# Ledger of designs, part 99: peptides against a protein of PDB entry 4Y8H

Target 1, 196 residues: chain A of PDB entry 4Y8H
Amino acid sequence: TSIMAVTFKDGVILGADSRTTTGAYIANRVTDKLTRVHDKIWCCRSGSAADTQAIADIVQYHLELYTSQYGTPSTETAASVFKELCYENKDNLTAGIIVAGYDDKNKGEVYTIPLGGSVHKLPYAIAGSGSTFIYGYCDKNFRENMSKEETVDFIKHSLSQAIKWDGSSGGVIRMVVLTAAGVERLIFYPDEYEQL

## One batch from the design tools (peptide; made by RFdiffusion4, then SolubleMPNN)

Design b2_p26_6_s3 (from b2_p26_6, 15 letters changed)
Fold by OpenDDE base, seed 1:
Structure b2_p26_6_s3 (fold): chain B 196 residues (1-196), chain A 26 residues (1-26)
Amino acid sequence: as target 1 above (196 residues)
Amino acid sequence: SISAEVRAELRAANEALRKAAEEAAK
C-alpha cells in the first residue's frame, strides 16, 4: 500500500494505489483505499483492510451523529475520533490512517495516525509499505501552497515511485481533491504513471 | 471537539471493536 495526503493552496488532495493481496496472490483489482467519512473529510487506509474499514465505518457513524446535533465537524474532530478508536484498540488493531479534510475556516488539513494511535497534524503525510521508498523524494519536492495541478503531479510522481519499488503497491492511482468548489475524483492508470 | 455524547458512543464502539478483534484471534 502507498497512501498520502497533501495540503495545497486551495485545499487538500488524498492519493492511494489500488493493489490488494489475497493469500500469496497479488490482485490489481480497482479497490478504494480512499474512504469518505464526511462530505469533505476523507481518509487513506493502510494495514488490515477489514479492520480499517470497520474503523472508518464507526467514524462515519459518529460524524453523522455529530452533524445531526452540532453541525459539520472539523477535520480535527474527525481525526480525534480516529485517534481514540486506534489508540484504545492498539493492541488488537493493525492500522495506519491518514485523515484529510477541507473547510472554509481551516482550509485543507492533514492528520496522520500511525500504529499506536498517536495523531500528528502535518502539511502532508505519507504512509503504507510503499512510503518507505519516497520519504526522500517527498521531502525534496513538497512545497507549501502548490496549485492543484502541481499537487496532483507531486502525488502522482510520489506514488509512482513508491509503486515502482514496493511489490505491495500497484494498480491505479486514485485521488480525491477537496476544496471549496467540492469533491473531485481522479484516476491514473499504470500505462501513464509508469512512464514518469 | 468531540462531545460527551459522542465519546460515550465511541466507548461502546471501541468495546465492540475489541470484542471483534478477540473473536478474530481465536
Scores: peptide ipSAE 0.021, ipTM 0.462, DockQ to the pose 0.038
Fold by OpenDDE base, seed 4:
Structure b2_p26_6_s3 (fold): chain B 196 residues (1-196), chain A 26 residues (1-26)
Amino acid sequence: as target 1 above (196 residues)
Amino acid sequence: SISAEVRAELRAANEALRKAAEEAAK
């Protein structure tokens, strides 16, 4: 699994590969790595499929309740709910989660929740097994306030590199763009990104 | 910028995920 979320000038973009493991380790298979928890609050999931799905479902439910009572929740609120759930279950949970969202006040925000249930607000975050191979690349190539196109290219190149070196990553690259304009879903196929 | 401490924590966590994934791939 290779996942990342990147803030940019107009919002935030989440990206993920689509490879899923088969066989005895179905429990660790993540089939839907980009998951909506609110209109413009999404997450990237790595680790146990069942566990991370349960967490995402709970968060989505809480955010729905929040919305009905108080209006649209902030990305920070969503990240806080994720953090509490991950921390409370840290002894039984194998998960790496990136929370990303957009709102008019805070613009694009990224929160990463690694194993152990800590939370960190970052300009961009990478996670999953493939992320190990692209720390250097991302650090060298990330820039704040990139354009949408620059950010898409950055994520595409980053995940392409991760897929190249991580046997547990591959397939298509999916992205979700969150801006004031709404939600946009992108997909890139191996024939394209392998040539980068 | 991202602090060295945070980077170290994140790297360690993701390395653990990598190892877990490798075991799952066997």
Scores: peptide ipSAE 0.232, ipTM 0.767, DockQ to the pose 0.633
Fold by OpenDDE base, seed 2:
Structure b2_p26_6_s3 (fold): chain B 196 residues (1-196), chain A 26 residues (1-26)
Amino acid sequence: as target 1 above (196 residues)
Amino acid sequence: SISAEVRAELRAANEALRKAAEEAAK
């Protein structure tokens, strides 16, 4: 798995590969690792598919309850719920989660929750088995307040490199763009990103 | 910017995930 979320001048973009594994078998089937927990709060999931799906479901439920009582939750609130669940279950949980969201007050925000259940607010985050291969690239190429197009390219190139070297990553690259304008879903196929 | 301590923690965590994935793929 290779996942990342990147803040930019207009909001935040989440990106993920789509390769899935079942035991020793690795499949390049299209798998959505970008999960909606609220209208403009999404997450990238790595680790146990079952574990992270359960966590995301619980978070979505809590955010729905929150919305009914208090209005739209902040990205920080969502990250706090994720953090609590990950930390409290850390002994039996294999999960790496990136929470990203947009609202008019805070704009695009990224929170990363690695193994162990800590939480870190960052301008961008990478995670998953493939992230090991792209720390240098991302550190070199990330810039604050990029345009949408620059950010899409940054994510596309980053994940392409991760997929190139990580046998557990592959398939299509999916992105979700969160801005004031709404939610946009993007998809890029191997024929395109393998040439980068 | 991202502090060295946070970078180290995140790198270690993701390395652990990588190793776990490799073990699962055996």
Scores: peptide ipSAE 0.217, ipTM 0.756, DockQ to the pose 0.844
Fold by OpenDDE base, seed 3:
Structure b2_p26_6_s3 (fold): chain B 196 residues (1-196), chain A 26 residues (1-26)
Amino acid sequence: as target 1 above (196 residues)
Amino acid sequence: SISAEVRAELRAANEALRKAAEEAAK
């Protein structure tokens, strides 16, 4: 798995590969590792697909209740719920989660929650087995306040490099763009990104 | 930017995931 989220001038973009590994064989399926927990709050999931999906479902439910009582939650609130669940279950949980969201007050925000259940607010985050191969590339190429197109290219190139070296990553690259204008889904196929 | 301390923590965690994934693929 290779996942990342990047803040930019107008909001935040989440990106993920789609490969699923099961035992001795690799399946290049279209696996959704980008999961909605609120209108403009999403997460990237790595680790156990079942475990992380269960966590995301609980968070989504919590945020729905929150919305009914207090209005739209902040990205920080969502990250706090994720952090609590991951930390409380850290002994029996294999999860690496990136939470990203947009609101008019805070604009795009990224929170990363690694295996131990800590939480870190960052301008961008990478995670998953493939992330090990792209720390150098991301550090060299990330810039604050990029345009949408620059950010899409940054994520596409980053994940392409991760997929190149990580046998557990591959398939299509999915992205979700969160801005004041709304939510946009993007997809890029191997024939395109393998050439990068 | 990302502090060196936070980067080190995150890198270690994701390296563990990489190794776990490699073992699971065997």
Scores: peptide ipSAE 0.226, ipTM 0.763, DockQ to the pose 0.813

Design b2_p26_6_s4 (from b2_p26_6, 15 letters changed)
Fold by OpenDDE base, seed 1:
Structure b2_p26_6_s4 (fold): chain B 196 residues (1-196), chain A 26 residues (1-26)
Amino acid sequence: as target 1 above (196 residues)
Amino acid sequence: MISEEVEKELRESNELLRKAAEEAAK
């Protein structure tokens, strides 16, 4: 798994590969590592697919309840819910989660929740098994307030590198762009990013 | 910039995830 979330000039973009590992085989199919928990609050999930999905479901439910009572939650609120669930279950949970969202007040925000259930607000975050291979690349190439296109390219190149070296990453690269304009879903296929 | 302490934590977390993924792929 290789997952990212990157703040940029107009919001935030989440990115993920689609490879999944089940048993003794690796599946190169389109999978949902990018998960919606609110209209413009999404997460990237790594680790236990079942466990992280369950967490995301709980968060989504919580945020729906929140919305009905208080209005649209902030990304920080969503991250807090994730953090609580991950921390409380840290002894039995293998999860690396990145929470990202956009709102008009806070713009694009990224929160990363590593193993152990801590939470960190960052301008961008990488996680998953493939992230080990792209720390240097990301550090070198990330810039604040990039354009949408620059950010897409940054994520595409980063994840391409991760996939190149991580056998547990691959398939298509999926992205979700969160801005004032709305939500945009992007997909890039191996024929495209392998050439980078 | 991210603090060295936080970076270390994140790197260690992702390394563990990497190892777990490798084991699952066997």
Scores: peptide ipSAE 0.415, ipTM 0.851, DockQ to the pose 0.841
Fold by OpenDDE base, seed 3:
Structure b2_p26_6_s4 (fold): chain B 196 residues (1-196), chain A 26 residues (1-26)
Amino acid sequence: as target 1 above (196 residues)
Amino acid sequence: MISEEVEKELRESNELLRKAAEEAAK
C-alpha cells in the first residue's frame, strides 16, 4: 500500500495505489483505499483492511450524527474521531490512516494517524508500506501552495516511485481532489505512471 | 517542517506496516 495526502493552493488531494495483497497472492485489483467519511472529508487507509474499514464506518456514522446536530464537521473534528478510535484500540489494531478534508474556513488540511493512535497535522503526509521509499523524494519535491496540476504530478510521481520499489503496491493510482468546487476523482494507469 | 521525532515515529510505523504487508503476501 502507498497512500498520501497533499495540501495545495485550492485544497487537498488524496492519492493511493490499488494493489491488494492476500496471504496467497498479490492482485492488481481496483481497490478503493480512499474512503469518504463526509462530503469533503476523506481518508487513506493502510494496514488491516477489516480494521480500517470498521474505523472508517464508525467515523462516517459519527460525522453524520455530528452534522445533524451541529452542521458540517471540520477536518480536525474528523481526525479527532479517528484518533480516538485508533488510540483506544491501539493494542489490537493495525492501522495507518491519513485524514484529509477541505472547508472554506480552514481550506485543505491533512492529519496523519500512525500505529499507536497519535495524530499529527501536516502540510502533506505519506503512509503505507510503500511510503518508506519516497520520504526523500517527497521532502525534496513538495512545495506549499502548488497548483492542482503540480500537486497531481507530485502525487503521481511520488506514488509511482513507491510502487516501483514496493512489491505490495501497484495497480492504478487513484486520487480524490477536494476543493471549494467540489470533489473530483482521478485515475492513472500503469502505462502512464510507470514511465515517470 | 516535520520534527525529527515525529518523522521517526511515522517512519517506524510505516516500516512495521511494510513488514506486515510482506508477511501477509507470503
Scores: peptide ipSAE 0.407, ipTM 0.843, DockQ to the pose 0.820
Fold by OpenDDE base, seed 4:
Structure b2_p26_6_s4 (fold): chain B 196 residues (1-196), chain A 26 residues (1-26)
Amino acid sequence: as target 1 above (196 residues)
Amino acid sequence: MISEEVEKELRESNELLRKAAEEAAK
């Protein structure tokens, strides 16, 4: 798994590979590791699929309830719910989660929740088994307030490198762009990113 | 940009996840 979320000039972009590992079988399926918890609040999930799916479901429910009572929740609120669940269950949980969202007040925001259930607000975050291979690249190439296109390229190159070295990453690269304009889904195939 | 302490925590977390993924892939 290789996942990341990157704030940029107009919002935030989440990216993920699509490879799924089930026992000894590795599938290059078009799976969605990018999960919607609210209209413009999404997350990237790494670790136990079952664990992270359960958490995301609970968060989505809470945010729906929140919306009905108070209106659209902030990304920070969503991250807080994730953090609480991950921290309280840290002894029985294998999860690395990146929460990203956009709203008009706060613009694009990224919160990362590593093993243990801490939470960190960052301009960008990487996680998953493939992330270890791209710390250097990301550190050198990330810039604040990039354009959409620059950010897409940054994520594409980053995940391409992660996939190159991580046997547990591969398949297509999916992205979700969150801006004032709405939600945009992107997909890039191996023929595209392997050449980078 | 990111404090060394936070980066260390994140790296350790992701390394553990990497190892877990490698084991699962066997």
Scores: peptide ipSAE 0.401, ipTM 0.842, DockQ to the pose 0.811
Fold by OpenDDE base, seed 2:
Structure b2_p26_6_s4 (fold): chain B 196 residues (1-196), chain A 26 residues (1-26)
Amino acid sequence: as target 1 above (196 residues)
Amino acid sequence: MISEEVEKELRESNELLRKAAEEAAK
């Protein structure tokens, strides 16, 4: 798994590969590691697929309740709910989650929740098994307030590198762009990103 | 920008996830 979220000038972009591992079987197919928990609050999930999906479902439910009572939740609120669930279940949970969202007040925000259930707000975050291979690249190439196109390229190149070296990453690269304009879903196939 | 302590935590977490993924793939 290779996942990341990057704040940029107009919001935030989440990216993920689509490879799924089940035991000794590696599925190089279209799977969704980008999960919606609110209109413009999404997450990237790594670790136990079932466990992280359950957490995301709970968060989505809580945010729906929150919305009905208080209006649209902030990304920080969503991250807080994730953090509480991950921390309280840390002894039985293998999860790395990146929460990203956009709202008009706070613009694009990224929160990363590593093993153990801490939470950190960052300009960008990488996680998953493939992230090990792209710390250097990301550190070198990330810039604040990039354009949409620059950010897409940054994520595409980063995940491409991760996929090259991580046997647990591959397939298509999916992205979700969250801005004032709305939600945009992007997909990039191996024929394109393998050439980078 | 990011503290050394936080970076260390994140790197360790992701390394553990990498090892877990490798083990699961066997």
Scores: peptide ipSAE 0.416, ipTM 0.847, DockQ to the pose 0.858

Design b2_p26_7_s1 (from b2_p26_7, 15 letters changed)
Fold by OpenDDE base, seed 1:
Formats: structure tokens, C-alpha cells, sequence
Structure b2_p26_7_s1 (fold): chain B 196 residues (1-196), chain A 26 residues (1-26)
């Protein structure tokens, strides 16, 4: 798995590969690792697919209840819910989750929740087995307040590099763009990103 | 932000129970 989320001038973009593996073997299946928990709050998931899906479902449900009582939650609130679920269940949980969202007050925000259930607010985050290959690339090439196009290109190149070196990553690259204008879904296929 | 966080955390008891039930089903 290779996942990331990047804040930029107008909001935040989440990105993920789609390869599914069982042990050391590649399954003939495409998995979506980008999950909606609120209109403009999404997450990237790595680790146990079943566990992280259950957590995301619980978060989505509770954010819906929150909205009905108090209005739209902040990205920080969503990250806090993820953090508590991951921390309280850390002994039985394999999960790496990146929470990202946009609102008019806070703009684009990214929170990373690694194994153990800590939470860290960052301008961008990377996770999954493929992330180990691209820390240097991302550190060198990330810039604050990039355009949408620059950020899409940055994520595409980053995930392409991760996929190149990580046998557990591949398939299509999916992205979700969160801005004041709304939500946009992007997809890129191997024939395109393998040439980068 | 603190009030928002408090409200989110107050609702987690049920969420944690649901996750515990999920784990027990594995």
C-alpha cells in the first residue's frame, strides 16, 4: 500500500494505490483505499482492510450523529475520533490512517494516525509499505501552497515512485480533491504513471 | 475546538463497544 494526503493553496488532496495482496501474493482485485467519513472529510487506509473499514464506518456514523446535533464537524474532530478508536484498540489493531479534510475556516488539513493511535497534524503525510521508498523524494519536492495541478503532479510522481519499488503497491492511482468548490475524484492508470 | 473535541469524545463510548464486538467476531 502507498497512501498520502497533501495540503495545498486551495485545500487538500488524498491519494492511494489500489493493489490488494494476501501475504506475498497479488490478488486479482482493485481496492479503493480512500474512504469518505463526511462530505469534505476523507481518509486513506493501510493495514488490516477489515479493521480500518470498521473504524471508518464507525467514524462516519458518529460524524453523522454529530452533524445532526452540532453541525458540520471539523477535520480535527474527525481525527480525534479516529485517534481514540485506534489508541483504545491498539493491542488488536493493525492500522495506518491519514485523515484529511477541508472547511472554510481551517482550509485543508492533514492528520496522520500511525500504529499505536497517536495523532500528528502535518502539511502532508505519507503511509503504507510504499511510503518507506519516498520519504526523501517527498521531502525534497513538497512545497507549501502549491496549485491544484502542481499537487496532483506531486502526488502522482510520489506514488509512482512508491509503486516502482514496493511490490505491495500498484494498480490505479486514485485521488480525491477537497476544496471550497467541492469534491473531485481522479484516477490514473499504470500506462501513464509508469512512464514518470 | 475544545468543545467540539469534547462532544466527539463523549460519543466514543458506544463506538468503542461496537469495535470490540467486531473484534470478538474475528
Amino acid sequence: as target 1 above (196 residues)
Amino acid sequence: REAERANALAALAEALKKYAEYLASL
Scores: peptide ipSAE 0.025, ipTM 0.590, DockQ to the pose 0.020
Fold by OpenDDE base, seed 5:
Structure b2_p26_7_s1 (fold): chain B 196 residues (1-196), chain A 26 residues (1-26)
Amino acid sequence: as target 1 above (196 residues)
Amino acid sequence: REAERANALAALAEALKKYAEYLASL
């Protein structure tokens, strides 16, 4: 798995590969690692698919309930819920989650929740088995307040490199763009990103 | 997948109590 979320001028973009592996077997299956928990709050999931799906379901339900009672939650609130669930179950979970969201007050925000259930607010975050290969690239090439196009390219190149070196990553690259204008879903195929 | 999710939810049961405590602290 290779996942990342990047704040930019107009909001935040989440990105993920789609490969699923079961042990040594590469499944010919596309998995969705970008998961909606609220209209403009999403997460990237790595680790146990079942565990992270359960966590995301709980968070989604909570945020729905929260919205009905108190209005739209902040991204920080969502990250705090994820953190609590991951931290309290850290001995029984394999979960690496990046929470990203947009609101008009805070703009795009990214929170990373690695194994162990700590939470860190960052301008961008990377995770998954493929992330180890792209720390240097991301550190060198990330810039704050990029355009949408620059950010898409940054994520595409980053994940392409991760996929190149990580056998557990591959398939299509999916992105979700969160801005004031709404939610946009992007997809990029191997024939495109493998050439980068 | 559903069975696996059910097992994962059960494993998270203890988190719900702690989560409730967290919510009360807000």
Scores: peptide ipSAE 0.027, ipTM 0.596, DockQ to the pose 0.025
Fold by OpenDDE base, seed 2:
Structure b2_p26_7_s1 (fold): chain B 196 residues (1-196), chain A 26 residues (1-26)
Amino acid sequence: as target 1 above (196 residues)
Amino acid sequence: REAERANALAALAEALKKYAEYLASL
């Protein structure tokens, strides 16, 4: 798995590969590691597919209830719920989650929740087995307040490099763009990103 | 996978309850 979320001038973009692995088994299939928990709050999931899906389901439900009572939750609120679930279950949970969201007050935000259930607010985050190969690349190439196009390219190049070296990553690159304008889904195929 | 998901959901639901209790204490 290779996942990341990047804040930029107009919001935040989440990105993920689509390869599924179960032990030594690798499936080159279109799988969605980008999961909606609210209109403009999404997450990237790594680790146990079942565990992280369960977490996302609970968070989504909580945020729906929250919305009915208090209005649209902040990204920080969503991250806090994820953090609590991951921390309280850390002994029985394999989960690395990046929470990303946009709202008019806070703009694009990224929160990373690694194994152990800590939470860290960052301008961008990377995770999954493929992330180990691209820390240096991302550190060198990330800039704050990039344009949408620059950010898409940054994510595409980063994930392309991760996929190149990580046998557990591959397939298509999916992105979700969260801005004031709404939600946009992007997809890039191997013939596109392998040439980068 | 579905059974695993259901079990995980049940376990994690308790954590949400604890979180709710925390919020109520504020």
Scores: peptide ipSAE 0.028, ipTM 0.603, DockQ to the pose 0.024
Fold by OpenDDE base, seed 4:
Formats: sequence, structure tokens, C-alpha cells
Structure b2_p26_7_s1 (fold): chain B 196 residues (1-196), chain A 26 residues (1-26)
Amino acid sequence: as target 1 above (196 residues)
Amino acid sequence: REAERANALAALAEALKKYAEYLASL
């Protein structure tokens, strides 16, 4: 797995590869490492498919309830819920989660929740088995306040590099763009990113 | 797989309750 989320000028973009090793996701749910928990709050998931699906479902339900009572939750609130669930279950949980969201006040935000259930707010985050291969590349090439196009290219190149080196990563590159304009889904195929 | 998810959901739901209690204490 190779996952990342990147803040940019107009919001945040989440990205993920699509390789699955054993069909670990529940059959009645689409296998997607990019998961919606609110309109403009999404997460990237790595680790146990069942566990991270359960976490995401709980968070989604909680945020729906939150919204009905208090209005749209902040990305920080969502990250806090994820953090609590991951921390309280850390002994029985294999999960690496990146929470990303957009709102008009805070713009794009990224929170990473590694194993152990800590939470870290970052301009961008990478995770999964493929991330180890691209820390250097990402550090060198990330810039704050990139354009949408620059950010898409950054993610595409980063994940392409991760896929090249990580046998557990591959397939298509999926992205979700969160901005004031809404939610946009992108997909890039091996033929177009392998040559990067 | 579904059973695994169900078990995980049950376990994690307890964590949500704790979080709710935390929020209520603020």
C-alpha cells in the first residue's frame, strides 16, 4: 500500500494505489483505500482492511450524528475521533490512517495517525509499505500552496515511485480532490504513470 | 471477513463511547 494526502493552495488531495493482496476488504464494500467519512473529510487507509473499515464506518456515523447536532465537523474533530479509536484499540489494531479534509475556515488539512494512535498535523503525509521508498522524494519535491495541477503531478510521481519499489503497491493511482468547489475523483493507469 | 469486521466494529464501538464521554466532559 502507498497512500498520501497533500494540502495545496485550494484544498487537499488524497492519493492511493489500488493493489490488494488477498481481497481483504468485505465483499459488500468497494475496495478503496480512499474512504469518505464526511462530505469533504476523507481518509487513506493502510493495514487491516476489516479493522480500518470498521473505524471508518464508526467515524462516518459519528460525524453524521455530529452534523445533525452541531453542523459540519472540522477535519481536526474527525482526526480526533480516528485518533481515539486507534489509540484505545492499538493493542489489537493494525492501522495507518491519514485523515484529510477541507473547509472554508481551515482550508485543506492533513492529519496522520500511525500505529499506536498518535495524531500529527502536517502539510502532507505519506503512509503504507510503499511510503518508505518516497520519503526522500516527497521531502525534496513538496511545496506548500501548490496549484491543483502541481499537486496532482506531485502525488502521481510520488506514488509512481513508491509502486516501482514496493511489491505490495500497484494498480491504478486514485485521487480525491477536496476544495470549495466540491469533491473530484481522479484515476491514473499504469501505462501513464510507469514511465514517469 | 465479515465476522472479522463485526468483531472489530464491536470492539471499536467501545472506544467511541469513551470518546463521547470525553467530549461531554469538555
Scores: peptide ipSAE 0.039, ipTM 0.617, DockQ to the pose 0.024

Design b2_p26_7_s2 (from b2_p26_7, 20 letters changed)
Fold by OpenDDE base, seed 3:
Structure b2_p26_7_s2 (fold): chain B 196 residues (1-196), chain A 26 residues (1-26)
Amino acid sequence: as target 1 above (196 residues)
Amino acid sequence: MEAERENALRAVREALEKYEELLKSL
């Protein structure tokens, strides 16, 4: 798995590969590593698919209830809920979660929740088995306040490199763009990114 | 904000407990 979220000038973009691995079997199918928990609050999930899906479902439900009572939650609030669930279940939970969201007040925000249930606010975050191969690339090439196009290219190149070196990553690259304009879903196929 | 967060976290814990109980009952 290779996942990342990147703040940019107009909001935030989440990106993920789609490969699934079951033991020695590799499947190149579109998997849902990018998960909606609120209109403009999404997460990237790595680790146990079942565990992280359960957490995401609980968070989604909670944020719906929260919205009914208090209005639209902040990305920080969502990240705090994820953090608590991951922390309380850290002994039995294998989860790496990146929470990203957009609102008019805070703009695009990224929170990473590594194994153990800490939370860190960052301009961008990477996770998954493929992330180890792209820390250097991301550190060198990330810039604050990039355009949408620059950010898409940054994510595409980053994940392409991760996929190149990580046998557990591959398939399509999916992205979700969160801005004031709304939510946009992007997909890039191997023929589009392998040449990068 | 802090009280809201605490209430939210409590609700999540309760939801998780109920979910676990449900899973055990299946």
Scores: peptide ipSAE 0.021, ipTM 0.563, DockQ to the pose 0.018
Fold by OpenDDE base, seed 5:
Structure b2_p26_7_s2 (fold): chain B 196 residues (1-196), chain A 26 residues (1-26)
Amino acid sequence: as target 1 above (196 residues)
Amino acid sequence: MEAERENALRAVREALEKYEELLKSL
């Protein structure tokens, strides 16, 4: 798995590969590692697919209840819910989660929740088995307040590099763009990103 | 996988209940 989220001028973009590993087999199935928990709050998931899906389902339900009672939650609130759930279940849970969201007040925000259930607010975050190969690349190439196009390219190049070196990453690259204008879903295929 | 998901859901629900109680106390 290779996942990342990047703040930019107009919001935030989440990105992920689509490869799944089932036992000793690698499946190029299109899997949903980018998961909606609210209209403009999404997460990237790594680790146990069943466990992280369960967490995301509960968070989504909680945020729906929250919205009905108190209005739209902040990205920070969503990250706090994820953090608490991951921390309280850390002994029985394998989860690496990046939470990203957009609102008019805070703009794009990224929170990373590594194993153990801590939470860290960052301008961008990477996670998954493929992330170990691209720390240097991301550090060198990330810039604050990039355009949408620059950010898409940054994520595409980063994940392409991760996929090259991580056997557990591959398939298509999916992205979700969160801005004031709404939610946009992008997809890039191997024939395109393998050339980078 | 279904059993794993059910176990995960149970654990998460228990954690959520604790979180909700915390929120009420604030």
Scores: peptide ipSAE 0.059, ipTM 0.648, DockQ to the pose 0.024
Fold by OpenDDE base, seed 1:
Structure b2_p26_7_s2 (fold): chain B 196 residues (1-196), chain A 26 residues (1-26)
Amino acid sequence: as target 1 above (196 residues)
Amino acid sequence: MEAERENALRAVREALEKYEELLKSL
């Protein structure tokens, strides 16, 4: 798995590969590694698909109830809910989660929740088995306040590199763009990114 | 896989219940 989220001038973009691995079996299928928990709050998931899906389902439900009582939650609130659930269950669950969201007050925000259930707010985050191969590339090429197009290219190139080196990553690259204008889904196929 | 999800879901729900009031106030 290779996942990342990147803040930019107008919001935040989440990205993920789509490969599913089950033991020795590798499948290049579209998976739901990018998961909606609120209109403009999404997460990237790595580790156990079952564990992280369960966590995301609970968070989504909680945020729906939260909205009815207090209004639209902040990205920080969502990240805090993820953090508490991951931390409390750290001995029983395998979960690496990046939470990203947009609101008019805070703009684009990224929170990373690695194994163990800590939480870290960052301008961008990478995770999954493929992330090990692209820390250097991302650090060198990330810039604050990029355009949408620059950010899409940055994520595409980063994940492409991760996929080249990580046997557990592959398939399509999916992205979700969160801005004031709304939510946009993007998809890039191997023929598009393997040549980068 | 479904059984694994149900087990994980139970664990997560139990954790949420312990911190329900805290999480509501965030």
Scores: peptide ipSAE 0.033, ipTM 0.637, DockQ to the pose 0.025
Fold by OpenDDE base, seed 2:
Structure b2_p26_7_s2 (fold): chain B 196 residues (1-196), chain A 26 residues (1-26)
Amino acid sequence: as target 1 above (196 residues)
Amino acid sequence: MEAERENALRAVREALEKYEELLKSL
């Protein structure tokens, strides 16, 4: 698995590979690695497919209830819910979650929730077994306030590199773009990104 | 997979219930 979320000038983009595999790093990888928990709040999931899906389902349900009572939740609120659930279940849960969202007040935000249930707000986050191969690349190439196109390219190149080295990553690269304009889904195929 | 999901879901739900009041205040 290779997942990431990147803030940019107009919002945030989540990206993930699509390979589903059982391996030493993650016992049961998720298939749908980009998951909606609210209109413009999404997450990237790594770890147990069952565990992370359960968490996402609960968060989605909670945020729906929250919205009906209090209005649209912030990305931070969503991240806090994920954090509490991951922390409380840390002994029985295998989950690496990146929460990303957009709202008009806070713009694009990224929160990473590694194993153990801590939460960290970052301009971008990477996770999954493939992430170990691209820390250096991402650090060197990330810039704040990139354009949409620059950010798509950054994610595409980053995940392409991760896929090259991580046998547990591959397939298509999926992205979700969250901005004031709405939600956009992107897909890139191996023939496109392998040549980068 | 389904059984595992149900078990995980139950555990997560129980955890959420403990923090319901806190979460509502966020």
Scores: peptide ipSAE 0.048, ipTM 0.654, DockQ to the pose 0.025

